# Peptides against a protein of PDB entry 4LZF: the designs that were tried, part 12

Target 1, 155 residues: chain A of PDB entry 4LZF
Amino acid sequence: GGRLVVFPNGTRKELSADGQTVKVMFFNGDVKHTMPDQRVIYYYAEAQTTHITYPDGMEVLQFPNNQTEKHFPDGRKEITFPDQTVKTLHPDGREESVLTDGTIIQLNPDGSKVIQFNTGQREIHTADFKRREYPDGTVKTVYSDGRQETQYPTG

## One batch from the design tools (peptide)

Design b1_p14_1_s2 (made by RFdiffusion4, then SolubleMPNN; from b1_p14_1, 5 letters changed)
Fold by OpenDDE base, seed 3:
Structure b1_p14_1_s2 (fold): chain B 155 residues (1-155), chain A 14 residues (1-14)
Amino acid sequence: as target 1 above (155 residues)
Amino acid sequence: SPEEEAEFAELAAA
């Protein structure tokens, strides 16, 4: 059978019968599970947050507001917000957000921004201009000086 | 917390 150890401070340790699962219930309400696959699942009682550490260095944070963060060993982070928007932070400083409607927002390390709308329209933001590209081939540019240009697909 | 893990380790060694 399993083993239960109760410490004087109120902490409890449960060992499975096979010895492969360990559950520690700390006196403050925190809970640590060590799993047979070497995952460590830590629950912070005060923050109501779950932190999973994988043996490959992957980390997963689950917050009480339904936000989930994945921290990859390569330094990439993936955040799923409560609204189900997924934001990826790349090691090169690029950020990409995918909205639930399929819109993709890219923030580049140079400060430029690209929005790919679900309608097929694309918008490019730079220090010098904002440009809207339409599916029909029309392109409208608004420069920082207030000048505007429109290019039509038929020339 | 890491502090609680340290306390647990001390209690387990006793």
Scores: peptide ipSAE 0.045, ipTM 0.708, DockQ to the pose 0.214; fails the geometry check
Fold by OpenDDE base, seed 2:
Order: C-alpha cells, then structure tokens, then sequence
Structure b1_p14_1_s2 (fold): chain B 155 residues (1-155), chain A 14 residues (1-14)
C-alpha cells in the first residue's frame, strides 16, 4: 500500500505503493508531484501557477490567467496568451506571433517585420520601405523618403 | 526559491 508521512511543520508526503509517484503537500499549500516518467509538477499556491519540468529540459508554465509558456531545451519559448495568440521566441532573436484569425507576424533579428494576413496579403517592413503584396500580384512600396512605387501583375 | 525553501523545510523535517 501507499505510505503517508506527516512532518511536524504540516508538510505531507504521499508515496505510491510502487514508489514511482511522490506527492508532497507543503505547509504553505504548494504541491509537488514526482511522476514515474521523471517529470516534476510543482504548484505554487500563492501564485496559483503550475510549473512542469521534464527530464529533457522542457519546462511548462501555466498561469492563473490561462497563459501557458513552453520553454524548450533549444532555448525557444512558446507563449500561448489567454486570447489563444501563440508567440514563439527563437534563440536567434526572431519572434513569430500567430493570431487566432490566422494572421502571422514575424519580427526578424535585423529589425524587419513581415505580416502575412489571413486575406493572402503580405506586408514587409524594413528600414528603407514598407511593402504591401496583394493576392492579385500587385505590389505597392512606400519608401522612407516618401516615394511610392506600384508594380502591377500585368506589367 | 520558494521551491528550494519548501524542499529545505522537507529535508529539515525528515
């Protein structure tokens, strides 16, 4: 059978019968689960936050506002916001946001920005210009000096 | 960290 240990400070430790699962209920309300797959699930009672650590170095944070963060072993971070927008932070400094409507926003390490709209339009922002690409093949560029250029699909 | 403090509290009680 399982074993319960009660410490003088009020902390409780539950051991499964097979010894593969450990549950610690701390006196402050925090809870730590050590699972058979070696993941550790820690619940911070005051912050109402769950932190899961995996043996491969993966970490998952679940916040009380329904935000979730994944910290990958390669240094990538993925944030799912309460509105279900997903933002990925890459180790090279690139950021990508995927909106619920399918719009993709990319921030590049060079400071350029690319927006792929759900309508099929694409917008590119650089230090030198803003460019809008339309589904029909029209391309409009507004340069930093105020000059504008439009390229039509038929020449 | 709160986790470390909690773990130390467990170890001190064992």
Amino acid sequence: as target 1 above (155 residues)
Amino acid sequence: SPEEEAEFAELAAA
Scores: peptide ipSAE 0.037, ipTM 0.703, DockQ to the pose 0.110
Fold by OpenDDE base, seed 1:
Structure b1_p14_1_s2 (fold): chain B 155 residues (1-155), chain A 14 residues (1-14)
Amino acid sequence: as target 1 above (155 residues)
Amino acid sequence: SPEEEAEFAELAAA
């Protein structure tokens, strides 16, 4: 059979009969599960937040507002917002947001921004210009000095 | 963190 240990402070530790699962119920209401696959599932009672750690170094945070964060071993982070937008933060400082409509917003380490619209249009923002690329090959550039250029696919 | 405090409390009680 399983084992139950009750500590003087009110913490309880449950061991499975096979010893592969450990459940700790802390005096503050927190709960820690150690699983046979070596995942550790920690529940913060006050914050109502779940933190899962994996043997490979992956971490998953689940917040009460329905936000989820994944922390990858390579330093990448993936945030799923309550609105289901997915934001990826790369170790090089690049950020990418995928909206529910399929629009992709990329923030580059150099400060440039690229928007890939669900229409197939692309917009590039740099220090020097904003550029809109259209599916037909038309490109419109608005420079920071106010100049505008339009390149047509037949030109 | 709450986890660290909780784990410390477990270690102190064990």
Scores: peptide ipSAE 0.036, ipTM 0.696, DockQ to the pose 0.101
Fold by OpenDDE base, seed 5:
Structure b1_p14_1_s2 (fold): chain B 155 residues (1-155), chain A 14 residues (1-14)
Amino acid sequence: as target 1 above (155 residues)
Amino acid sequence: SPEEEAEFAELAAA
């Protein structure tokens, strides 16, 4: 059968009969599961947060507000917000947010921002201007000095 | 935590 170990501080350790699963119930209410696949599931009782670590270096955080964070071995981080917006942070400093309406917001390492609207319009933000590209090929630029320029598809 | 686990003395086993 399994084995139960009780420690003087009130922590309990449960071992499966095959030795492949270990459950530790800490005196503070935290719970640690070591699984046969070598993933570790840690539950922080006070924070009500679950932290899963995988052998490949993947980590998953699950928060009580329904936010989920994935930390990839390559350094990429993916955050799923409670509203189901997904934000990806890349190791190069690029950030991408996908909104539920299909809008994509990209923050580039150079500080520029690109918004791809669900309407097919695209907006580019730099230090010097904001530019709106329309599906018909019209491009409107508003410069930081307040100057505006419109380029029409026909030239 | 692993540190806590290392400090624990066994009280009872079942």
Scores: peptide ipSAE 0.038, ipTM 0.726, DockQ to the pose 0.184

Design b1_p14_1_s3 (made by RFdiffusion4, then SolubleMPNN; from b1_p14_1 with A5E D8F)
Fold by OpenDDE base, seed 5:
Structure b1_p14_1_s3 (fold): chain B 155 residues (1-155), chain A 14 residues (1-14)
Amino acid sequence: as target 1 above (155 residues)
Amino acid sequence: SAAEEAEFAALAAA
């Protein structure tokens, strides 16, 4: 059968009969599950947060506000915000946010920013300019010196 | 554990 160990501080440890599942109930209300697949599920009672650690190094955090964070073994992070925006942090320093309306915001390691609007317009921000590209081929550039340029589609 | 709490605090701050 299973085994229950009760520690003097009130912590309890439950072992399954097969030894494949371990549940630790800490005196503070925290709960740690070690599963047969070797994932560890930790629940922080005060923070109401679940932290899952996988044997491959993947981690998943679930917050009480419904935010979810995934930490991939390659160093990538994926954050799903309560509004369902998904932000990906890449190991190279690139960040990408996908909004629920289909807008994509990219932050590049060089500090440039690209916004792909759901309307098909694209905006590029660099140290030297902000540029708006329109679906008709019009391009408007505002340079950091205050100069403005409009390029019309070739008729 | 204190280590797990410290790790959590670091992750929640990101």
Scores: peptide ipSAE 0.022, ipTM 0.600, DockQ to the pose 0.042
Fold by OpenDDE base, seed 1:
Structure b1_p14_1_s3 (fold): chain B 155 residues (1-155), chain A 14 residues (1-14)
Amino acid sequence: as target 1 above (155 residues)
Amino acid sequence: SAAEEAEFAALAAA
């Protein structure tokens, strides 16, 4: 049979009969589950937040506002915001946000920004210029000095 | 137990 340990402070520890599952219920309402697959599931009662740790170093945070964060062993983070925007932070400093409308926003380590609009337009921001690429092949560049250039698809 | 509780408190504060 399972085992229940009750501590003087009100914390309870439940062990499954096979010893593969451990549940700790802390006196403050926090809960820790150790699973047979070695996942550890933390529940913070005050914050209403779930934190899952995996044996490979993956971590998953689930917040009460419906935000989810994944922390990968390689240092990458993936944040799903309440509005369902997905933001990926890469170890090299690159950030990528995918909006619900399919727009992709990329922030590069060099400080450049690329926006891929759902319309097929692309906008590139650098220290020297902003450039808009249109689906028809037109390219408009506005340089930091105020100069403008338009390239037409027919040459 | 106390160490696990301190772990939760530390994680909740971060």
Scores: peptide ipSAE 0.030, ipTM 0.694, DockQ to the pose 0.081
Fold by OpenDDE base, seed 4:
Structure b1_p14_1_s3 (fold): chain B 155 residues (1-155), chain A 14 residues (1-14)
Amino acid sequence: as target 1 above (155 residues)
Amino acid sequence: SAAEEAEFAALAAA
């Protein structure tokens, strides 16, 4: 059978019969689960936050507002917001947000921004211009100097 | 937040 150890401070440690699962219930309400897969699940009672650490170095944070953060071993972070927007922070400094409507917003390290609209339109923002690319191949550019250019698809 | 991460890291080290 499993073992229960009760510490004088009120912390409780439960060991599964196979010894593969360890549950520590801290006196403050925090809970630590060590799983057979070597995943460690921390529950912070005050913050109502769950922190999962994986043996590969991945970490998952689950917040009480339904936000989830994944920290990948490569340094990438993925944040799922309560609205289900997914933001990826890349190690190169690129940020990508995927909205629930399928719109993708990319922030590049150079400060440029690319929006892929769910309509198939793309908008590129740079220091020098804003450009809208249309599915038909039309490209409209508004330069920082106020000049506008429209490129029509050669059909 | 970074502050929450730091508090969590301290508890994870226990």
Scores: peptide ipSAE 0.022, ipTM 0.617, DockQ to the pose 0.048
Fold by OpenDDE base, seed 2:
Structure b1_p14_1_s3 (fold): chain B 155 residues (1-155), chain A 14 residues (1-14)
Amino acid sequence: as target 1 above (155 residues)
Amino acid sequence: SAAEEAEFAALAAA
């Protein structure tokens, strides 16, 4: 059978019969699970937050507001917001947000922004212009100097 | 918070 150790402070440590699972129930209500796969699950009772650490360096945070954060070993972070928007922060400084309607917003390290709308329209923002690309092939550009250009599809 | 994580880690290491 498993082993239960009760500490004087009220912390309890439960060992599985095989010794592969360890559950520590802290006096404050926090819980630590060490699993056979070497993942460690922390539960912070006051914050109602779950933190999972994996042996490869992956981390998963689950917040009481239903936000989830994944911290990848490569330095990438993926945030799932309560509204189910998914934001990815790349190590190169690029950010990508995928909205629930399928709109994709990219922020590039150079400060440019690209919006891919669910309608098939695309908008590009640079230091020099804003450009709107339409599904029909029409492209409208507004330059920083106030000039406007419309390119029509060759048809 | 990082502080809560540190406290928990300290408690878990004990």
Scores: peptide ipSAE 0.029, ipTM 0.654, DockQ to the pose 0.070

Design b1_p14_1_s4 (made by RFdiffusion4, then SolubleMPNN; from b1_p14_1, 6 letters changed)
Fold by OpenDDE base, seed 4:
Structure b1_p14_1_s4 (fold): chain B 155 residues (1-155), chain A 14 residues (1-14)
Amino acid sequence: as target 1 above (155 residues)
Amino acid sequence: SAEEEAEFAELANE
């Protein structure tokens, strides 16, 4: 059968009958589960946060505001915000946010920013200019010196 | 937390 160990400080350790599951209930209300698949589920009672660690090095954080963070073994992070925006942080320093309306915001390691709007418009931000590309092929550039250029599609 | 993990490590070694 399963066993329960109760420590003098109030911490409790429950072992399954098969020995494959361990549940530790700490005196502060934190809970640690070691699962048969070797994932560890830690619950922080004060923060109401769940932290799952996988044997491959993947981590999942679940916050009380419904934010979820995934830390991949390759160093990529994926954050799902409460508003359901998904932000991906790449190991190369690139960041990509996908908004619920389908807008994609990319931050590049060179400091450039690209916004792809759900309308098919694209905006590129660099140190030297902001550029708006329209679906019809019109391109508007606003330079850092305040100059503006509009290129019309060649008919 | 780090404290509870340290305590768990202590209690696991007892």
Scores: peptide ipSAE 0.036, ipTM 0.673, DockQ to the pose 0.135
Fold by OpenDDE base, seed 2:
Structure b1_p14_1_s4 (fold): chain B 155 residues (1-155), chain A 14 residues (1-14)
Amino acid sequence: as target 1 above (155 residues)
Amino acid sequence: SAEEEAEFAELANE
């Protein structure tokens, strides 16, 4: 059968009958579960935060405000905000945000920004210009010097 | 951390 160990400090350790599941209830209210798949689930009682660590180095953080963070072994980080916006931070310094309306915002390591609107319009921001591409093939560029150019799809 | 202190307390009682 399972066993319970009670420590003098009030920490309690529960072992499954097979010994593959361990539950530690710490004196501060924290809880650690070690699972048969070697996943570790830690609950921080004061912060009300859950941290899951996987054997491959994947980590998942769940915050009390419903924010979720995934830390991938490749160094990528994915944040799901309470509003369901998903932000991905790539190891190369690129950031991508997917809004609930389907708008995608990309921040590139060179400081350029690309917005793919849900309407099919695309906006590109660089140090030298802002450019808007329309679904009809019209392209409007506003340069940093104040010059404007419009290219029409029919020439 | 509270985890490290708790793990130390476990190891000290084994």
Scores: peptide ipSAE 0.042, ipTM 0.698, DockQ to the pose 0.114
Fold by OpenDDE base, seed 1:
Structure b1_p14_1_s4 (fold): chain B 155 residues (1-155), chain A 14 residues (1-14)
Amino acid sequence: as target 1 above (155 residues)
Amino acid sequence: SAEEEAEFAELANE
């Protein structure tokens, strides 16, 4: 059968009968589960936050506001916000946000920004210009000096 | 942390 250890401080350790699952219930209300798949699930009672660690170095944080953060072993971070926007932070400093309407916002390490709208329009922001590309092939550029150019699709 | 204190308590009871 399983084993229960009760410590003098009120911490309890439950071991499964097979020894593959360990549950520690700390005196402060925190809970640690060590799973057969080697995941460690830690619940912080005061913060109401769940922290899952995986053997490959993946980490998942679940916050009480319904935000979820994934920390990948490669240094990539993925944040799912309460509004279900997904933001990916890349190790190179690139950031990508996917909105619930399908709009994609990319921030590049050079400070440029690309917006892919759900309408198929794309907007590129650089230090020198803003450019808008339309699904019909029209391209409008507004330069930082106020000059404007429009390129029409070759009919 | 409570985890660190529990690890110390487990080590103290071994």
Scores: peptide ipSAE 0.055, ipTM 0.745, DockQ to the pose 0.119
Fold by OpenDDE base, seed 3:
Structure b1_p14_1_s4 (fold): chain B 155 residues (1-155), chain A 14 residues (1-14)
Amino acid sequence: as target 1 above (155 residues)
Amino acid sequence: SAEEEAEFAELANE
């Protein structure tokens, strides 16, 4: 049978009959589960946050606002916001956001930005200009000096 | 942390 240990501080430790599952219920309301697959599930009672650590170094945070963060062993992070936008943070400093409408926003380490709209339009932001590319091949550029240029598709 | 305090409590009961 399982074992229950009750500590003087009010912490409780439950051991499964096979010893492969451990549940600790801390005096502050926190809960730690050690699973047979060696993942550790920690629940922070005050923050209402769940933190899962995996044997490969993967971490998953689940916040009470429905935000989820994945911390990959390579240093990449993936954030799913409450609105279901998914943001990926790369170790090189590149950021990519995928919106629910299929729009992709890329922030590059040099400070440039690329937006791929769901309409097939693309927008490029640099220090020198903002450019809009249209599906028909029209390109509109607004330079930082206020000059504008429109290139029409060659028929 | 509550975790650290519980680990100390386990060590005190062994």
Scores: peptide ipSAE 0.048, ipTM 0.702, DockQ to the pose 0.119

Design b1_p14_2 (made by RFdiffusion4)
Amino acid sequence: AAAAAAAAAAAALA
Fold by OpenDDE base, seed 4:
Structure b1_p14_2 (fold): chain B 155 residues (1-155), chain A 14 residues (backbone only)
Amino acid sequence: as target 1 above (155 residues)
Amino acid sequence: not in this file (backbone only, 14 residues)
């Protein structure tokens, strides 16, 4: 059978019979689970936050507002916001947000921005222009100097 | 094994 150890400070430690699962219930309400797969689950009672660490270096944070953050071993971060928008932060500084409607917003390290609308339209923002690409192949560009250009699809 | 102290929280919201 498992074991329960109760410490004088009120902390409790539960060990599975195989020793592969350990649950520590701290006196402050925090909980630490060590799982057979070697993931460690921290629950911070005051913050109501769950922090999972994986043996490969991945980390998952779950916040009381329903936000979830994944920290990947490669340095990438993935944030699922309460509204279910998913934002990926890449190690190169690129950011990508996927909205619930399927719209994708990319922020590039050079400061350019690309919006891929759920309509199939794409908008590119640079220092020099804003460009709208339409599903029919039409491209409209508004340059920083106010000049406008329309490129029509090749028939 | 001695009683462990509570884990330190360092979670940051995005």
Scores: peptide ipSAE 0.034, ipTM 0.720, DockQ to the pose 0.027
Fold by OpenDDE base, seed 2:
Structure b1_p14_2 (fold): chain B 155 residues (1-155), chain A 14 residues (backbone only)
Amino acid sequence: as target 1 above (155 residues)
Amino acid sequence: not in this file (backbone only, 14 residues)
């Protein structure tokens, strides 16, 4: 059978009969599971947070407010907010937020921003202009110098 | 050998 070790400090360690699962219940209420697939699951009792580490370097954080963070081995991070917005932070510094309505907000390393609205409209923000692209092909640009132009659809 | 408690995880804000 399995084994239970009780330490003088109140920490308890459970070992499965096959030795593939280890559960440590710390004196502070934290719990550590080492699983057969070599993932390690930490539960931090005070923070009510779960932290899973995988052998490949993947990490998953689950917070009590329903936020989830995935930290990929390539340096990418994916945050699912309580409102179910998903934000991806890329290693190149690009950030992309996908809202629940389908709107996509991209922040580029150069400071430019692109918003793809669920209506099919697109807005581009640069140092030099703000541009709105419409599904019909109309493009409105407001330049930083105050100049405005409208490009009408062709065809 | 008694196990030590783990440190709390840090949250990333976005």
Scores: peptide ipSAE 0.031, ipTM 0.694, DockQ to the pose 0.023
Fold by OpenDDE base, seed 3:
Structure b1_p14_2 (fold): chain B 155 residues (1-155), chain A 14 residues (backbone only)
Amino acid sequence: as target 1 above (155 residues)
Amino acid sequence: not in this file (backbone only, 14 residues)
């Protein structure tokens, strides 16, 4: 059968009958689960935050505001915001945000920005210009010197 | 046998 150990400080430790699951309920309200799949789940009572550590080095943080952060072993981070926007931070400094409407916003390490709209339009921002690409192949560019150029599709 | 100490929370918000 399972076992319950009660410590003098009020901490309680529950062991499953098979010994594969361990639950520690600390006197401060924190909880630690060790799972059969080697996940370690920490619940921090004061912060109301859950922290899951996986054996491959992946970490998942769940915050009380419904934000979730995934920390991948390769250094990439994936943040799901309360509004369900998903932001990926790459080790090279590139950032990508996917909005709930399907719009994708990419921030590049060189400071350029690319927006892929859900309409199929794309906008490119650089130090020298803003460019709008349309699904029909039309391209409009506004240069930093104020010049404007329109390139029409072929055909 | 030994009572475990409570873990400290350190989580950074995005």
Scores: peptide ipSAE 0.035, ipTM 0.722, DockQ to the pose 0.027
Fold by OpenDDE base, seed 1:
Structure b1_p14_2 (fold): chain B 155 residues (1-155), chain A 14 residues (backbone only)
Amino acid sequence: as target 1 above (155 residues)
Amino acid sequence: not in this file (backbone only, 14 residues)
């Protein structure tokens, strides 16, 4: 059968009969599960946060506000915000946000920014200019010196 | 051996 160990501080440890599952219920309300697949599930009672660690180095954080964070072994992070925006942080410093309306925002390591709007418009921000591209082929550029240029579609 | 409670971990909240 399984085993139950009760410690003087109020912590309880439950071991499954097969020895593959361990549940520690800490005196403060925290819970730690070690599962047969070697994932470890931490529940922090005060923070109401769940932290899952996988044997490959993957980590998943679940916050009480419905935010979820995935930490990949390669250093990539994926954050799902309460509004369901998904932000990916890459090890090279690149960031990508996908909004629920389909808008994509990219922040590049060089400081440039690209916004792909759901309307098909695109906005590019660099050190030298801000550029708006329209679906009809019109391109408007505002340069850092204040000069403005409009390129009209050919044809 | 009595285990101590683990410290809460968090990255970027909100």
Scores: peptide ipSAE 0.031, ipTM 0.696, DockQ to the pose 0.023

Design b1_p14_2_s1 (made by RFdiffusion4, then SolubleMPNN; from b1_p14_2 with A1S A9L A12E)
Fold by OpenDDE base, seed 4:
Structure b1_p14_2_s1 (fold): chain B 155 residues (1-155), chain A 14 residues (1-14)
Amino acid sequence: as target 1 above (155 residues)
Amino acid sequence: SAAAAAAALAAELA
């Protein structure tokens, strides 16, 4: 059978019969689960935050505001915000946000920004211009000097 | 921007 150890300080340790699962309930309310799949689940009682560490180096944070963060072994981070927007932060500095409406916002390391709207329109922001690309092939550019240019589709 | 990570767990007993 399993084991329950109760320590004088109030910490409790539960061990499964097979030894594959260990649950430590700390006196401060924190909880640590070691699972058969070797993931470790930390619960921080005061912060009401869950932190899962995987043997491959993946980490998952779950915050009380319903935000979830995934920290990948390659250095990439994926944040699911309470509104269900998903933001990916790449090691190269690129950031991509996918909104619930399907809009994709990309922030590039060079400082440029690309918005792919759910309508099929795309907007590109650079230091020199903002450009709107329309599904019909029309492209409107507003340059930093105030000049505007329209490019019409071919055909 | 990421939320702040939680503080470390209390020390586990041997």
Scores: peptide ipSAE 0.047, ipTM 0.713, DockQ to the pose 0.031
Fold by OpenDDE base, seed 1:
Structure b1_p14_2_s1 (fold): chain B 155 residues (1-155), chain A 14 residues (1-14)
Amino acid sequence: as target 1 above (155 residues)
Amino acid sequence: SAAAAAAALAAELA
């Protein structure tokens, strides 16, 4: 009981019998699905990219190289790269990357950087120093003026 | 984000 409309330009529109699903197949190969849940699925044929929009403002982009981007209503973005690294971009400017080996990289709005290595080592970068913390409690600091300091574990 | 940007959809006919 659905309907098919064929336009002179080659675009086709399919309407479900209940009217809750609409599929538009554009003359350029793009496709738009409007779903009963109000989700809209765009397929861009030339870019081979899928773009899903949700009524709450969520958006999901799926690229042909297997990258996925989620755009949250609060402004946060989550990017899953082809190598499966997950990068989160926060509205405050903070960025966090989680690598497949468990390494976590944090970029802070003040320009500082923190790397938590899977080895248990931690590295902190600021305008004034680069600091490496070791699992044994040793801390090595290289200051911007070239001075170096090593703090050895106690006890 | 990736350099791969999604192209604009073609316009629907009214």
Scores: peptide ipSAE 0.048, ipTM 0.719, DockQ to the pose 0.030
Fold by OpenDDE base, seed 5:
Structure b1_p14_2_s1 (fold): chain B 155 residues (1-155), chain A 14 residues (1-14)
Amino acid sequence: as target 1 above (155 residues)
Amino acid sequence: SAAAAAAALAAELA
């Protein structure tokens, strides 16, 4: 059958009859679940944070403010903010944020930034310029030297 | 951005 072990320090360990599920309730209120699928669920009582580790190296953090972080084995991280914005951090240094309105913000390793607005406008930031592209083909550029240029669509 | 990082887990007993 299942087992309950109570340690002198107040920690408790519950083992399922098959040994596939282990629940450790630490004296400080932390909880560790080892599941049959070999995922380990840590609950940190003081921080009210859940940390799930998977056999493949995937990790999921759930914070009390409803933020979730996924740490992928390849080094990628995905953060879901309380407002449901999703930010992906890539191993190469690229970052992408997807807002709930469909706006996409990309930060590139070279320092450039691209914003794709839900209106179909795009804004590009580089060391040399800021550029706004409009759905009609108009392009407005402000160069680092202060020069401005507007390119009109071909009609 | 683990600003509210999880606390250290208490050591598991043998």
Scores: peptide ipSAE 0.048, ipTM 0.719, DockQ to the pose 0.031
Fold by OpenDDE base, seed 3:
Structure b1_p14_2_s1 (fold): chain B 155 residues (1-155), chain A 14 residues (1-14)
Amino acid sequence: as target 1 above (155 residues)
Amino acid sequence: SAAAAAAALAAELA
């Protein structure tokens, strides 16, 4: 059968009969689970944080404020904030945030910013201008020198 | 970009 080892310091170690599941309950309240699928689940009692590591290098952090972070083996990170905004950080430095209303905000490595509004409008920010594109085809540009230009839809 | 880091686990005895 399974085994329970109780150490003098209060740490407890539970082993399944097949040895595929190991649960260590540390004296400080931390818990470590080693699962049959090779996931390792850490619970840090003081921080109330769960940290799951996968054999492929994936890591998942769950924080007490309901924030979740996924760290992918390729270096990408995906953060789900408490408000359910999802932010993806790409290895190339690009960042994308998807808001709950469907708005997408992209920050590019060159410093440019693109906002795709849920209304179909798009706003582009560069060093040289801010540009608003409207669903009807109108485009308004405000240049860094203060000049403004409106391009009207054809038709 | 991240919340507070997790604390270190206590050392396992065996």
Scores: peptide ipSAE 0.050, ipTM 0.721, DockQ to the pose 0.031

